# Peptides against a protein of PDB entry 3KDP, part 121

Target 1, 230 residues: chain A of PDB entry 3KDP
Amino acid sequence: PFLIFIIANIPLPLGTVTILCIDLGTDMVPAISLAYEQAESDIMKRQPRNPKTDKLVNEQLISMAYGQIGMIQALGGFFTYFVILAENGFLPIHLLGLRVNWDDRWINDVEDSYGQQWTYEQRKIVEFTCHTPFFVTIVVVQWADLVICKTRRNSVFQQGMKNKILIFGLFEETALAAFLSYCPGMGVALRMYPLKPTWWFCAFPYSLLIFVYDEVRKLIIRRRPGGWVE

## One batch from the design tools (peptide; made by RFdiffusion4, then SolubleMPNN)

Design b2_p19_5_s4 (from b2_p19_5, 14 letters changed)
Fold by OpenDDE base, seed 4:
Structure b2_p19_5_s4 (fold): chain B 230 residues (1-230), chain A 19 residues (1-19)
Amino acid sequence: as target 1 above (230 residues)
Amino acid sequence: DFEKWQQEVLEKAKKILEE
């Protein structure tokens, strides 16, 4: 998110404090959950044939998978961001390079894609309106990420959600998102304005995409044991 | 009403930004 913000010079999609909340509050519990997760039945049953080569291949594949998932996650967040801004009159193309004028408090006539002029205050309200749904989108996408990270080779349908820590992580992330979105004072303190409940569903297609991607990946792994996708 | 509450928050935010 931050890299795209810099490269495209678009209005800030997510506040720094909110980013910290994601990193510390949302990612930590999942990581702990994964650490305490029972070893996948397949990992425990199969001795590595060649521990050196298999470890390297596994690390590369895991890195690629997480990289791809992270990309989908980022796309989900930005999708929500662009949808909100588009609904407020700012089309994605118009946002490119707009940051400089957007953040200038002395410019009160920034035009949207339809020629409407926006004051600094109005722009900041719209910006802060994007922070909450962006955050929530990330959380919703992370639900899928957490679920798929439980197993490397087995389908979620095969392994099931037996880990109580994983379930706890999902609830914790959701509770944090709800707290930041709806707790009185968060709009002032964190510039996270209240989110309409409908925006929680904006991320669902991307969560589904991650889920489908991972299931397909796992299916390929199961059908081609020892293939390049392991 | 959520919309009313949201509007109230936005109005408060607007006032803060005007200061």
Scores: peptide ipSAE 0.040, ipTM 0.684, DockQ to the pose 0.048
Fold by OpenDDE base, seed 5:
Structure b2_p19_5_s4 (fold): chain B 230 residues (1-230), chain A 19 residues (1-19)
Amino acid sequence: as target 1 above (230 residues)
Amino acid sequence: DFEKWQQEVLEKAKKILEE
């Protein structure tokens, strides 16, 4: 995600501390949850045809799947970011290359897409208003990721949510999001301003997309065992 | 109540950005 900001030179949608909170707080519990999950009976029943090559292929496929999910998460966050900025008068095209002027405290007449001038303070308020929704969007999308990671081949509907650690992870993630979004002082400490509850729903289409994507992938794997999508 | 709180936070943020 950070690479896109460097390339596009747009206002920073997410603070570094918030990113660290995601990496350390939200990703660790899911990883532990997955380690304690019952191995899918299908994984254990597969006799390794060639233990060296099959292991490598599986690792590559897992890496690709996580990469794709990560991209969808990032897209969800960016979508929310662009929607908020657009509602405040900054269209996505106008944001390209704007960061230099945006971050300059001595420029108090940055124009939006409609010709309205924004002071430095006003711009930073809008920027920091985007941080919280971006973070929350990532968390909501991660809910879907956590649920789908429970199974490699089986549908979530077939195995159900039996893992208590997974449920705990979802709760922890949500609690962290609520804490960072609504705790007094977070606006000052983390530059995360309070979020209207309606913005939590902005991420739901992306969560659904991840869920559908994974279910389709799993369906393909079940129908074509040994295919490239494994 | 949420809107009032949000406004208070924003006002505090403005003051910090002015420093």
Scores: peptide ipSAE 0.069, ipTM 0.708, DockQ to the pose 0.047
Fold by OpenDDE base, seed 2:
Structure b2_p19_5_s4 (fold): chain B 230 residues (1-230), chain A 19 residues (1-19)
Amino acid sequence: as target 1 above (230 residues)
Amino acid sequence: DFEKWQQEVLEKAKKILEE
């Protein structure tokens, strides 16, 4: 997110403190959940045929899959960001290169895509209104990530929700998202303004996409054991 | 009630940004 912010010169989609909250709060729980669930997964039950090559290939494939999921997650966050800004009159194309004028306190006549002028205060309110739903979107997408982490080959419907750590992770992330979104003072402390509950649903298409992607991947692995998708 | 609360928070935020 920060790299895209620099490259595209768009208004900041997510604050640095919020990024730290994601890294420490939302990314660690999935990582811990993965560490415990990998022990129960079919991956550990398979003795590598060739310990050197098969381990390396499996690590590369896992890294690639999680890298792809991470990209989809980031896209979900940016989608929510662009939707909110578009609803406030700023189309995505208009945001390109707008950062310099956006962040300038002395420019109070920044025009949106429809010719409406925005004061610095108005712009910053809209910007900070984007931070919360971006974060919430990441959390909602991570729900799917946590669920798919349970097994590499079996469908979630087949394996069920037996892992207590997974359930705890889902609860913790949801509680953190609710706390950061609705706790008094978070707007000042984290520049995360309160979010309408309806915005939680904006992430659902991406969560569904990740879920479907993983289920299809698992289906392919089951039908074609030893394929490159494994 | 929630919308009113949000509006109050946004108004406070506006005042902070004007300082």
Scores: peptide ipSAE 0.036, ipTM 0.676, DockQ to the pose 0.047
Fold by OpenDDE base, seed 3:
Structure b2_p19_5_s4 (fold): chain B 230 residues (1-230), chain A 19 residues (1-19)
Amino acid sequence: as target 1 above (230 residues)
Amino acid sequence: DFEKWQQEVLEKAKKILEE
């Protein structure tokens, strides 16, 4: 998010502190949950044909898959960001290169896509209004990611949700999202303004996309072991 | 109630931005 902010010169979609909250807060429990997840029987019981090569290939495939999921996750966040800004009169194309004028407190006549002029204060309000739903979108997408990361080959429906740590992780992430979104003072401390409850659902299509993607991937792996899709 | 609360938070935010 911050990299795109710099490269595209768009209004900041998510604050650095909030990113740290995701990394240090929401990602820790998922990581722990995965560490304690029961090893996939097929991986642990299958002896590698070539321990060095097969391990390296598997690591590369895992990294690629998680990279793809991460891209979908980021896309979900940016989708929410663009939707909110569009609803406030700023179409995506208009945001490109707007940062310099957007962040200048002395410019109070920045025009939106419809010719409406925005004061600095108004712009910053809408910017900070984007932070919360962006964060929440990431969390909601992470729900799907956490669930699918239980196994590499087995369907979520086959593996189930028996890991208590995983379930705890889901609740922890949700609780953190709710806390950051609705706790008094978070707007001041983290520049995260209150989120309308309806925006929690904005991420659901992307969560579903991740689920579908992963299920299809796992299906392909089951049918064609050793494929590039792993 | 939520919308009212949200508006109050936004108003406080405006004041902070004016400082």
Scores: peptide ipSAE 0.061, ipTM 0.697, DockQ to the pose 0.048

Design b2_p19_6_s1 (from b2_p19_6, 17 letters changed)
Fold by OpenDDE base, seed 4:
Formats: structure tokens, sequence, C-alpha cells
Structure b2_p19_6_s1 (fold): chain B 230 residues (1-230), chain A 19 residues (1-19)
């Protein structure tokens, strides 16, 4: 998200707090899950066939999977961001290069896509309105990641432990999202304005996309064992 | 982690510049 902010020079889609919550909240749980998976796999691998190649393949698979899922998550977040801004009069094409004027407190006449002028304060309200939905979108998309992990052809026991850790993490993320979205004072303290309940659903298409993507990936792996997707 | 730290540094710098 931050890379796109820099590259496209758009208004900031995520606040520092939301980024921290994503990094510490959402990325930590998968990392812990992977650490436990690896530890459990090491315990269960009585016969390492080729530990170097198998470990490398698994690490590459995991890295690719998380990289791809992360990209889809980012796309989901940006979709939500663009939808919110579009609903407030800023079409995506108009946001390109707008950051400089957007962030200038002395410019109080930034025009939206429809010629409406926005004061600095109004723009910042809209920007901060995007932070919470973006975070929530990521959380909702991560729910799909849980479902994907449940459908992996790992041993039922390995899936069970991973699922518990992932479920706990998802509950924590969801609780955090709810807290940040609806707790009084969060708009002032964290620059995260209250989220309309409808915004929880805007991520669902992307959650579905992740699910479909993973199922297709799994199908390809099953059809071509030892292929590049492994 | 390093990318996140750099991103955080940039964001903090950005927020500090706006403040």
Amino acid sequence: as target 1 above (230 residues)
Amino acid sequence: SELVEKALEYMEAYLAAQA
C-alpha cells in the first residue's frame, strides 16, 4: 500500500496506526502459524527424504503464496480506498499525482472529479475515513486466507493446529478492527473515523478471489506435481 | 521487516512534516 502511495503519488491510503496494526496484527499470525507448521513438520518428518530440497520448495511455495496473497490483499485494500474516495467525488484517475496538493494545508480549494472544492480539513476527513475501511478490508481478506489454509491437503492434524492459531489471530484482528472502528475517540486519537457497516462487505469479492485463486493453484499443483507452482 | 521499518520511518517523517 505504501509503495503505491509513493509510486502513484496518491493521497495516503493507510495511516501509520493501520499499517502498524496490519504488520503487527495481520502479518504476525501467519508468521507464527508458519513457525508452528515448520516445527510440527520437523517433529513429524521421521524420514526426511531430501530435507534441503523439500525445505527449499516449501519455503519457495510459502513465499510465493504469501506474496501472491499479499498482493491480492493490497488490491482489496486499494479497491476499498478508491471506492470511498470515488463516493466522495474523487475518481481514481484524479487521485494520481494529487498528493502534493492534497497534503498542502494552505491549499483549500482542491477540486474533486466533479469540480467541487475541498478544504484541507475536509480532505483529511476523507483521507482518515479511508484508513479504517482499508484496514478492515485487509482483515476480511485474511479471513479467506484462513479458509484457504483449512482446505490445504496437509494432514488433518497439522491443519487443526494451524487453524487454531489462525482462528485466534483472525479473532484478534477482527476484534482490533472493531475496536479501532467503533471505539469513541479513535477518530481523534488514531485518525481512524468510524466505519459504516457496509464497508465490511466491500472486501468480500476479494476474499472470494483469494479463495478461487488458491483453489486453482491447488488444482494446478494436483494436476502437475513437481511443476513451477509447487 | 526492513521494508516495514523504512515505511514507518517515511510515514513518521511524513506525519512530522505535516504536523
Scores: peptide ipSAE 0.014, ipTM 0.339, DockQ to the pose 0.029
Fold by OpenDDE base, seed 2:
Order: structure tokens, then C-alpha cells, then sequence
Structure b2_p19_6_s1 (fold): chain B 230 residues (1-230), chain A 19 residues (1-19)
């Protein structure tokens, strides 16, 4: 998210403190939870082809998987960001290159996509309004991501949710999201203004899509072992 | 509140410059 902010010169979608909250508060517990997930029955049955190379390959695969999860989360967050700004009059195309004028406190006539002029204060309110739902969207997407990452081949319905640590992680990140969204002072301390309850559901279609996609992927893997989707 | 906001802006700008 921060790289896109720099490259595209868009208004800041996610604050630095919020990023820290994601890394330390939201991502860490789920990551630990996944480490304690029970291995699939077939994983342990695979003989190592080459112990030296297979370890490296596994580390690369894990790194790639975490990278993919992060990208999916970012996509969900940006989706919410663009929806909020569009509802406030700023279409995605108009946001490109707008940061310079957006962040200038002396410019009080920044026009939206419909020709309405926005003061600096109004712009910052909208910006900070985006931070909270971006974070919440990441959490909601993580609900799906954590569940689907439990297994490589088995359906979620087949594997079940027996890992108490994972369940705890899901509740912890949800509680943190609620705290950051509604606790007084978060707007000042974290630039996270209170979130309307409706925004909790903004990421649900996206999470469902990912869930369905992964179930289909796993179904294909079970039917065609060693396929390109693995 | 304004001081906190300015501090956060400074921190974000600093991190952006390091990127």
C-alpha cells in the first residue's frame, strides 16, 4: 500500500501507524497460528527428493505464499479505499498524481471528479476516513486467507477448524479491528476515524470470492496432482 | 491533536524519503 502511494502519488490510503498495527497486531498472531496448524496427512508421507534442495524449495514456497496473501490483502484494502473516495466524489483516475495538491495545506480548492472544491481539512477528514476501513478490510480478508491457507489440497470443510490458536487469532484480530475502529482517540492517535458498521461488510464479497477460488483450486489439485495450479 | 498529526505527517514523510 505504501509503495503504491509513492509510485502513483495518490492520497495516503493507509497510515504508518496503521501499518505497524497490521504487522504487529494483526499479522503476527495469525502467522503464528498457521505455524501450529496440523499438517495434511499426505504431506508427511512425501519422501524428500533431496533434503538440501527440498528445504530451500519449501522456504521459497512459503515465502511466495505469504507474499500472495499480502497482495490479496492489499487488493482488498485498495478496493475499499477507492470505493470510499469514489463515494466522496474522487474517482480512481482522478486520484493519480493528486497527492502533491492533496497534502498542500495552502491549497483549499482541490477539485474532485465532479468539480466540487475541497478544503485541506475536508480532504484530510476523507483521507483519515479511509484508514480505518482499509485496516478492517485487511482483517476481513484475513478471515478467508487464514482459513484457506490451513491446507494445500484439502477443502476447509474436510480439514475443519480444530486449531485453537488459529481460532484465537481470528478473534484477536477482529477485536483489535473493533478497538481501533471505535475507541475514542483513535482518530487523533492513529489517524483512524470511526468506521460506519456497513464498511465491515465491504470486503465480504471479495473474501467470499477468494474462498471460492481457493476451494476450486484445491479441487483441481486433488483431481490433477502436480498440475500448474499447485 | 495538531501536534500529534504533525508528528505523524513528519514520520510518514521521513519513511517515504527512505523508501
Amino acid sequence: as target 1 above (230 residues)
Amino acid sequence: SELVEKALEYMEAYLAAQA
Scores: peptide ipSAE 0.007, ipTM 0.332, DockQ to the pose 0.026
Fold by OpenDDE base, seed 5:
Structure b2_p19_6_s1 (fold): chain B 230 residues (1-230), chain A 19 residues (1-19)
Amino acid sequence: as target 1 above (230 residues)
Amino acid sequence: SELVEKALEYMEAYLAAQA
């Protein structure tokens, strides 16, 4: 997200607090939960053909898959960001290069895509309004990511949801998202303005996409053991 | 993690410059 902010020179889509909440608040408990997950029946029985080569290949493939999922998560956040700004009069093309004027507190006549002028205070309200739904979008997409990380080859429907720590992690990140989104004073204290409940649904297509992607990947792995998709 | 830490440092520096 921050790389796109630098390259495109757009208004800041994600605040420092939201980044810290993602890294420390939402990822830590789920990561620990994976250590207590039940062993996948088909993984533990597989004997490597070449222990050195097969282990390295598997680690690389897993790393690439998680990298792809991370990119989809970021795209979901940016999608929500662009939708909110578009609803407030700033089309995506107009945001390119706008950061310099956007962040200048002495410019109070920044025009949107429709010629409406925005004061510095009004612009910052809209920016902070984007921070919360970006965070919430990441949380909603992480629901799918955490569920699919439970297994490497088996379908979620086959393995089930038996890890209570993982379930606790899902509730914890959701509760944190709700707290940051709806608790009074978060706009002033953390630069996270309240979110309309409808914005929670904006991330659902991306969550579904990750789920479908992983189920298809796992299906291919089961049908073609030792393939490049594993 | 390293990328996030680096991004955080740049973001903090940016926010400090804008304050």
Scores: peptide ipSAE 0.013, ipTM 0.344, DockQ to the pose 0.028
Fold by OpenDDE base, seed 3:
Structure b2_p19_6_s1 (fold): chain B 230 residues (1-230), chain A 19 residues (1-19)
Amino acid sequence: as target 1 above (230 residues)
Amino acid sequence: SELVEKALEYMEAYLAAQA
């Protein structure tokens, strides 16, 4: 998000604290959960592999898959960001290069896509209104990511959700999202204004997309063991 | 990790400048 902020010169979509919460809060528990996950039926049946050659290939394929999921997560966040700004009169194309004028407190007549003038204070309100929904969108998308991380090949429906650590992770990130979204003072302290409940649902299509993507991937792996989609 | 740390430093600096 920050790189796009710099490159596209758009209003800041996500605050630093929220980024930290994503990196530390949402990634740590999944990593731990994998250590306590029940062994997949196919893992125990794997033939011995050459650890020097086969490991590197598998790591690259796994990294690519997670990279793709990460891109979908980012797209989900930016989608929410652009929707909110569009609802407030700023179309995505109009936001490109707008940051300099947007962040200038002495410019109080920045025009939106419809010719409406916005004061600095009004612009900052709408900017900070984007931070919370962006974060929540990422969290909701990560729900699907957490669930799919349980298995490499088996469907979630086959493996189930018996891992208590994974379940704890889901509750942790959800509780964190709720805390940051609705706790008094977060708007001032973290520049995360209160979230309308409707925005919790904005990310659901992306969560579903990730879920479907992973299930299809796993299905292909099961049908074609040793394929490039692993 | 290093990229994230660097990004965080820039963001903190930006936020500090805006405060």
Scores: peptide ipSAE 0.015, ipTM 0.338, DockQ to the pose 0.030

Design b2_p19_6_s2 (from b2_p19_6, 15 letters changed)
Fold by OpenDDE base, seed 3:
Structure b2_p19_6_s2 (fold): chain B 230 residues (1-230), chain A 19 residues (1-19)
Amino acid sequence: as target 1 above (230 residues)
Amino acid sequence: LELIEKAKKYMEEYLKEQE
């Protein structure tokens, strides 16, 4: 998010505090939970790997898979960002290069895509209105990501949801998202304005997309062992 | 990781300037 903010000179989609909350708050417990995940039912049934050849292939495949998931996650966040700004009169194309004028407190006549002028205060309100939904979108997408990361090959339906720590991680992420979104004072303290409940659902298509993508990927791996899709 | 740390630092500075 921050790289796109700098490169495209768009209004800030996600604040530093929210990024820290993702890294330290939402990601840690899920990551720990994966360490306690039960081994896949087929791990002990697999033949020993060649440590010289299979390691390199596996690292490449893992990197590709997580890279793709990460891209989908980022797209989900930016989608929510652009939807919110578009609903407030700023089309995506208009946001390119707008940051300089957007952040200038002395410019109170920044025009939106429809010719409406926005004061500095109004612009900051809409900017901070984007932070919370962006954060929540990341959390909702992470639900799917965490669930699919339980297994490398087996479907989630085959492995099940037996890891209590993973389940706790999902609830912790959700609780943190709810706290940051609705607790009084978060708008002032974290520059995260309260989220309309409807925005929680904005990320669901992306969460579903990640889930379906991974299930299809795993299905292909099961049908074609040693394929490039691993 | 270094790039992420630099980005975080830059963002922290940016937030301080906006206060």
Scores: peptide ipSAE 0.006, ipTM 0.290, DockQ to the pose 0.029; fails the geometry check
Fold by OpenDDE base, seed 5:
Structure b2_p19_6_s2 (fold): chain B 230 residues (1-230), chain A 19 residues (1-19)
Amino acid sequence: as target 1 above (230 residues)
Amino acid sequence: LELIEKAKKYMEEYLKEQE
């Protein structure tokens, strides 16, 4: 997300506080929960691995899968960001290169895509209004990520939701998202303004996409053991 | 939770310094 912010020179889509909340708040408990996940039933049925070649291949494939999931998460967040700004009069094309003027407190007449002038304060309100939905989008997408990480080969429907710690992690990250989104004073303290409930649903297509993608991947792995998708 | 609270406090202080 930060790389796109630098390259495109757009208004900041995700604040530093929000990033810290993701890294420390939403990812830690889920990561611990996965350590207690029930072993896959097919682990013991795997062919003997060549410890030199198969380990390296598996590490590369895992890295690629996490990289792809991370890209889908980022796309979901940016989609929400662009939708909110478009609803407030800033079309995506107009945001390119706008950051310099956007962040200048002495410029109170930044024009939107429709010629409306925005004061510095108004612009910052809109920017901070984007931070919370971006965060919530990441949390909603992380629901799917956590669920799919339960297994490497088995479908979620085959493995089931037996890990109570994982379920607790899902509730914890959701509660944190709700707290940051709706608690009084978060707009001033964390620059996270309250979110309309409708924005929670904006991430659902991306969550579903991750889920479908991983289920298809796992299906391919099951049908073609030893393939490049493992 | 303690780490989150510490991080939150640190960021609140940082934001106040930037105002």
Scores: peptide ipSAE 0.006, ipTM 0.286, DockQ to the pose 0.048
Fold by OpenDDE base, seed 1:
Structure b2_p19_6_s2 (fold): chain B 230 residues (1-230), chain A 19 residues (1-19)
Amino acid sequence: as target 1 above (230 residues)
Amino acid sequence: LELIEKAKKYMEEYLKEQE
């Protein structure tokens, strides 16, 4: 997300505080849960064939799969960002290169795609209104990741422990998202404005996309064992 | 919606204080 912000010179889609909340709050518990999953799956499924080559291949495949999921997740966040800005009069094409003028406190006549002038304060309100939906989109997309993780495990017992950690992580993320979205003063303290409940649904197509992507990936892996898609 | 409007108002005030 931050790279696209720099390259496209668009208004900041995800604030520094939101990034910190993702990195420290939302990504930490899933990362721990994944680390435990990998440890448990490695203990139960892999008879030590060649421990060096087989671990490396699996780690690379898992890393690539999670990298792809992370890209889809970022796309979902950006989609929500562009929809919110478009609803406020800023079409995606108009946002390109707008950052410099957007962040300038002395420019109070930044025009939207329809010729409406926006003050600095108004622009920052719209910007901060995007941060919370972006975060919520990430959380909703992570629900699909839980389903994906559940379907990868063959053992009901492993599914149970992992489900508890993942469900707990998801609950914490959702509770954090709700707290940041609806707690008074979060707009001032964290630059995260309250979110309309309707915006929670904007992420659902992307959650479905991730689910479909994973099912297709699993289907390809089943048809071509040892392929690059593992 | 009321919470959103309140938050917007607080942010507007905060931004004015930062000018």
Scores: peptide ipSAE 0.017, ipTM 0.402, DockQ to the pose 0.053; fails the geometry check
Fold by OpenDDE base, seed 2:
Structure b2_p19_6_s2 (fold): chain B 230 residues (1-230), chain A 19 residues (1-19)
Amino acid sequence: as target 1 above (230 residues)
Amino acid sequence: LELIEKAKKYMEEYLKEQE
C-alpha cells in the first residue's frame, strides 16, 4: 500500500498506525494460528518425507500462496479506498498525482472530479474515512485466509471448523476491527474515523474470491498431485 | 492480550511523536 502511495502519488490510503495494527494485531494471531495448525497437520499425517527437499518446496509454495493472497488483500483494500473516494467525488484517475496538492495545508481549493472544491480539513476527513474501511476490508479478507489455511489439500467443508485457535483468531480480528472502528477517540488517536456498518460488506466479494480461488487450487492439487500448483 | 496492549501503547506513543 505504501509503495503504491509513493509511486502513484495518491492520497494516503492507509495510515502508518493502521499498517501497524494490521502487522501486529491482525497478522500475528493468524500467523500463530496457522503455525499451530500446520504443526498439527504435519504431525498427524506425514511420515518423514525427505525433510530438505519437501520443506523447501512447501516453503516456496506457501510463500507464493501467501504472497498471492497478500496481493489480493491489498487489491481489496485499494478497491474499498477508491469506492469511498469515488462516492465523495474523487474518481481514481483524478487521484493520480493529487498527493502534493492534497497534503498541502495552504491549498483549500482542491477540485474533485466534478469541480467541487475541497478544503484541507474536508480532504483529511475523507482520507481518514478511508483508513478504517481499508483496515476492515483487510480483516474481512483475512477471515477467508484463515479459513483456507486450515487445510492444505482438503476443502474447508470436508475438514470442518475444529481448530479452536482459528476460531479465536477470527473472533480477535473481528473484535479488534470493531474496537478500532467504533471506539470513541479512535478518529483522533489512530486517524480512523467511524465506519458505517455497511462498509463491512464491501470486502465480502474479495473474501469470496479468495475462498473460491483456494478451493479451486485445492481441487487441482487433489486431482493432479505433484503439479506446480502445490 | 498483552501483545495487543503493548501494540496499542506503542501506537499511542508513535502518534504522539507524529503530532
Scores: peptide ipSAE 0.011, ipTM 0.275, DockQ to the pose 0.048

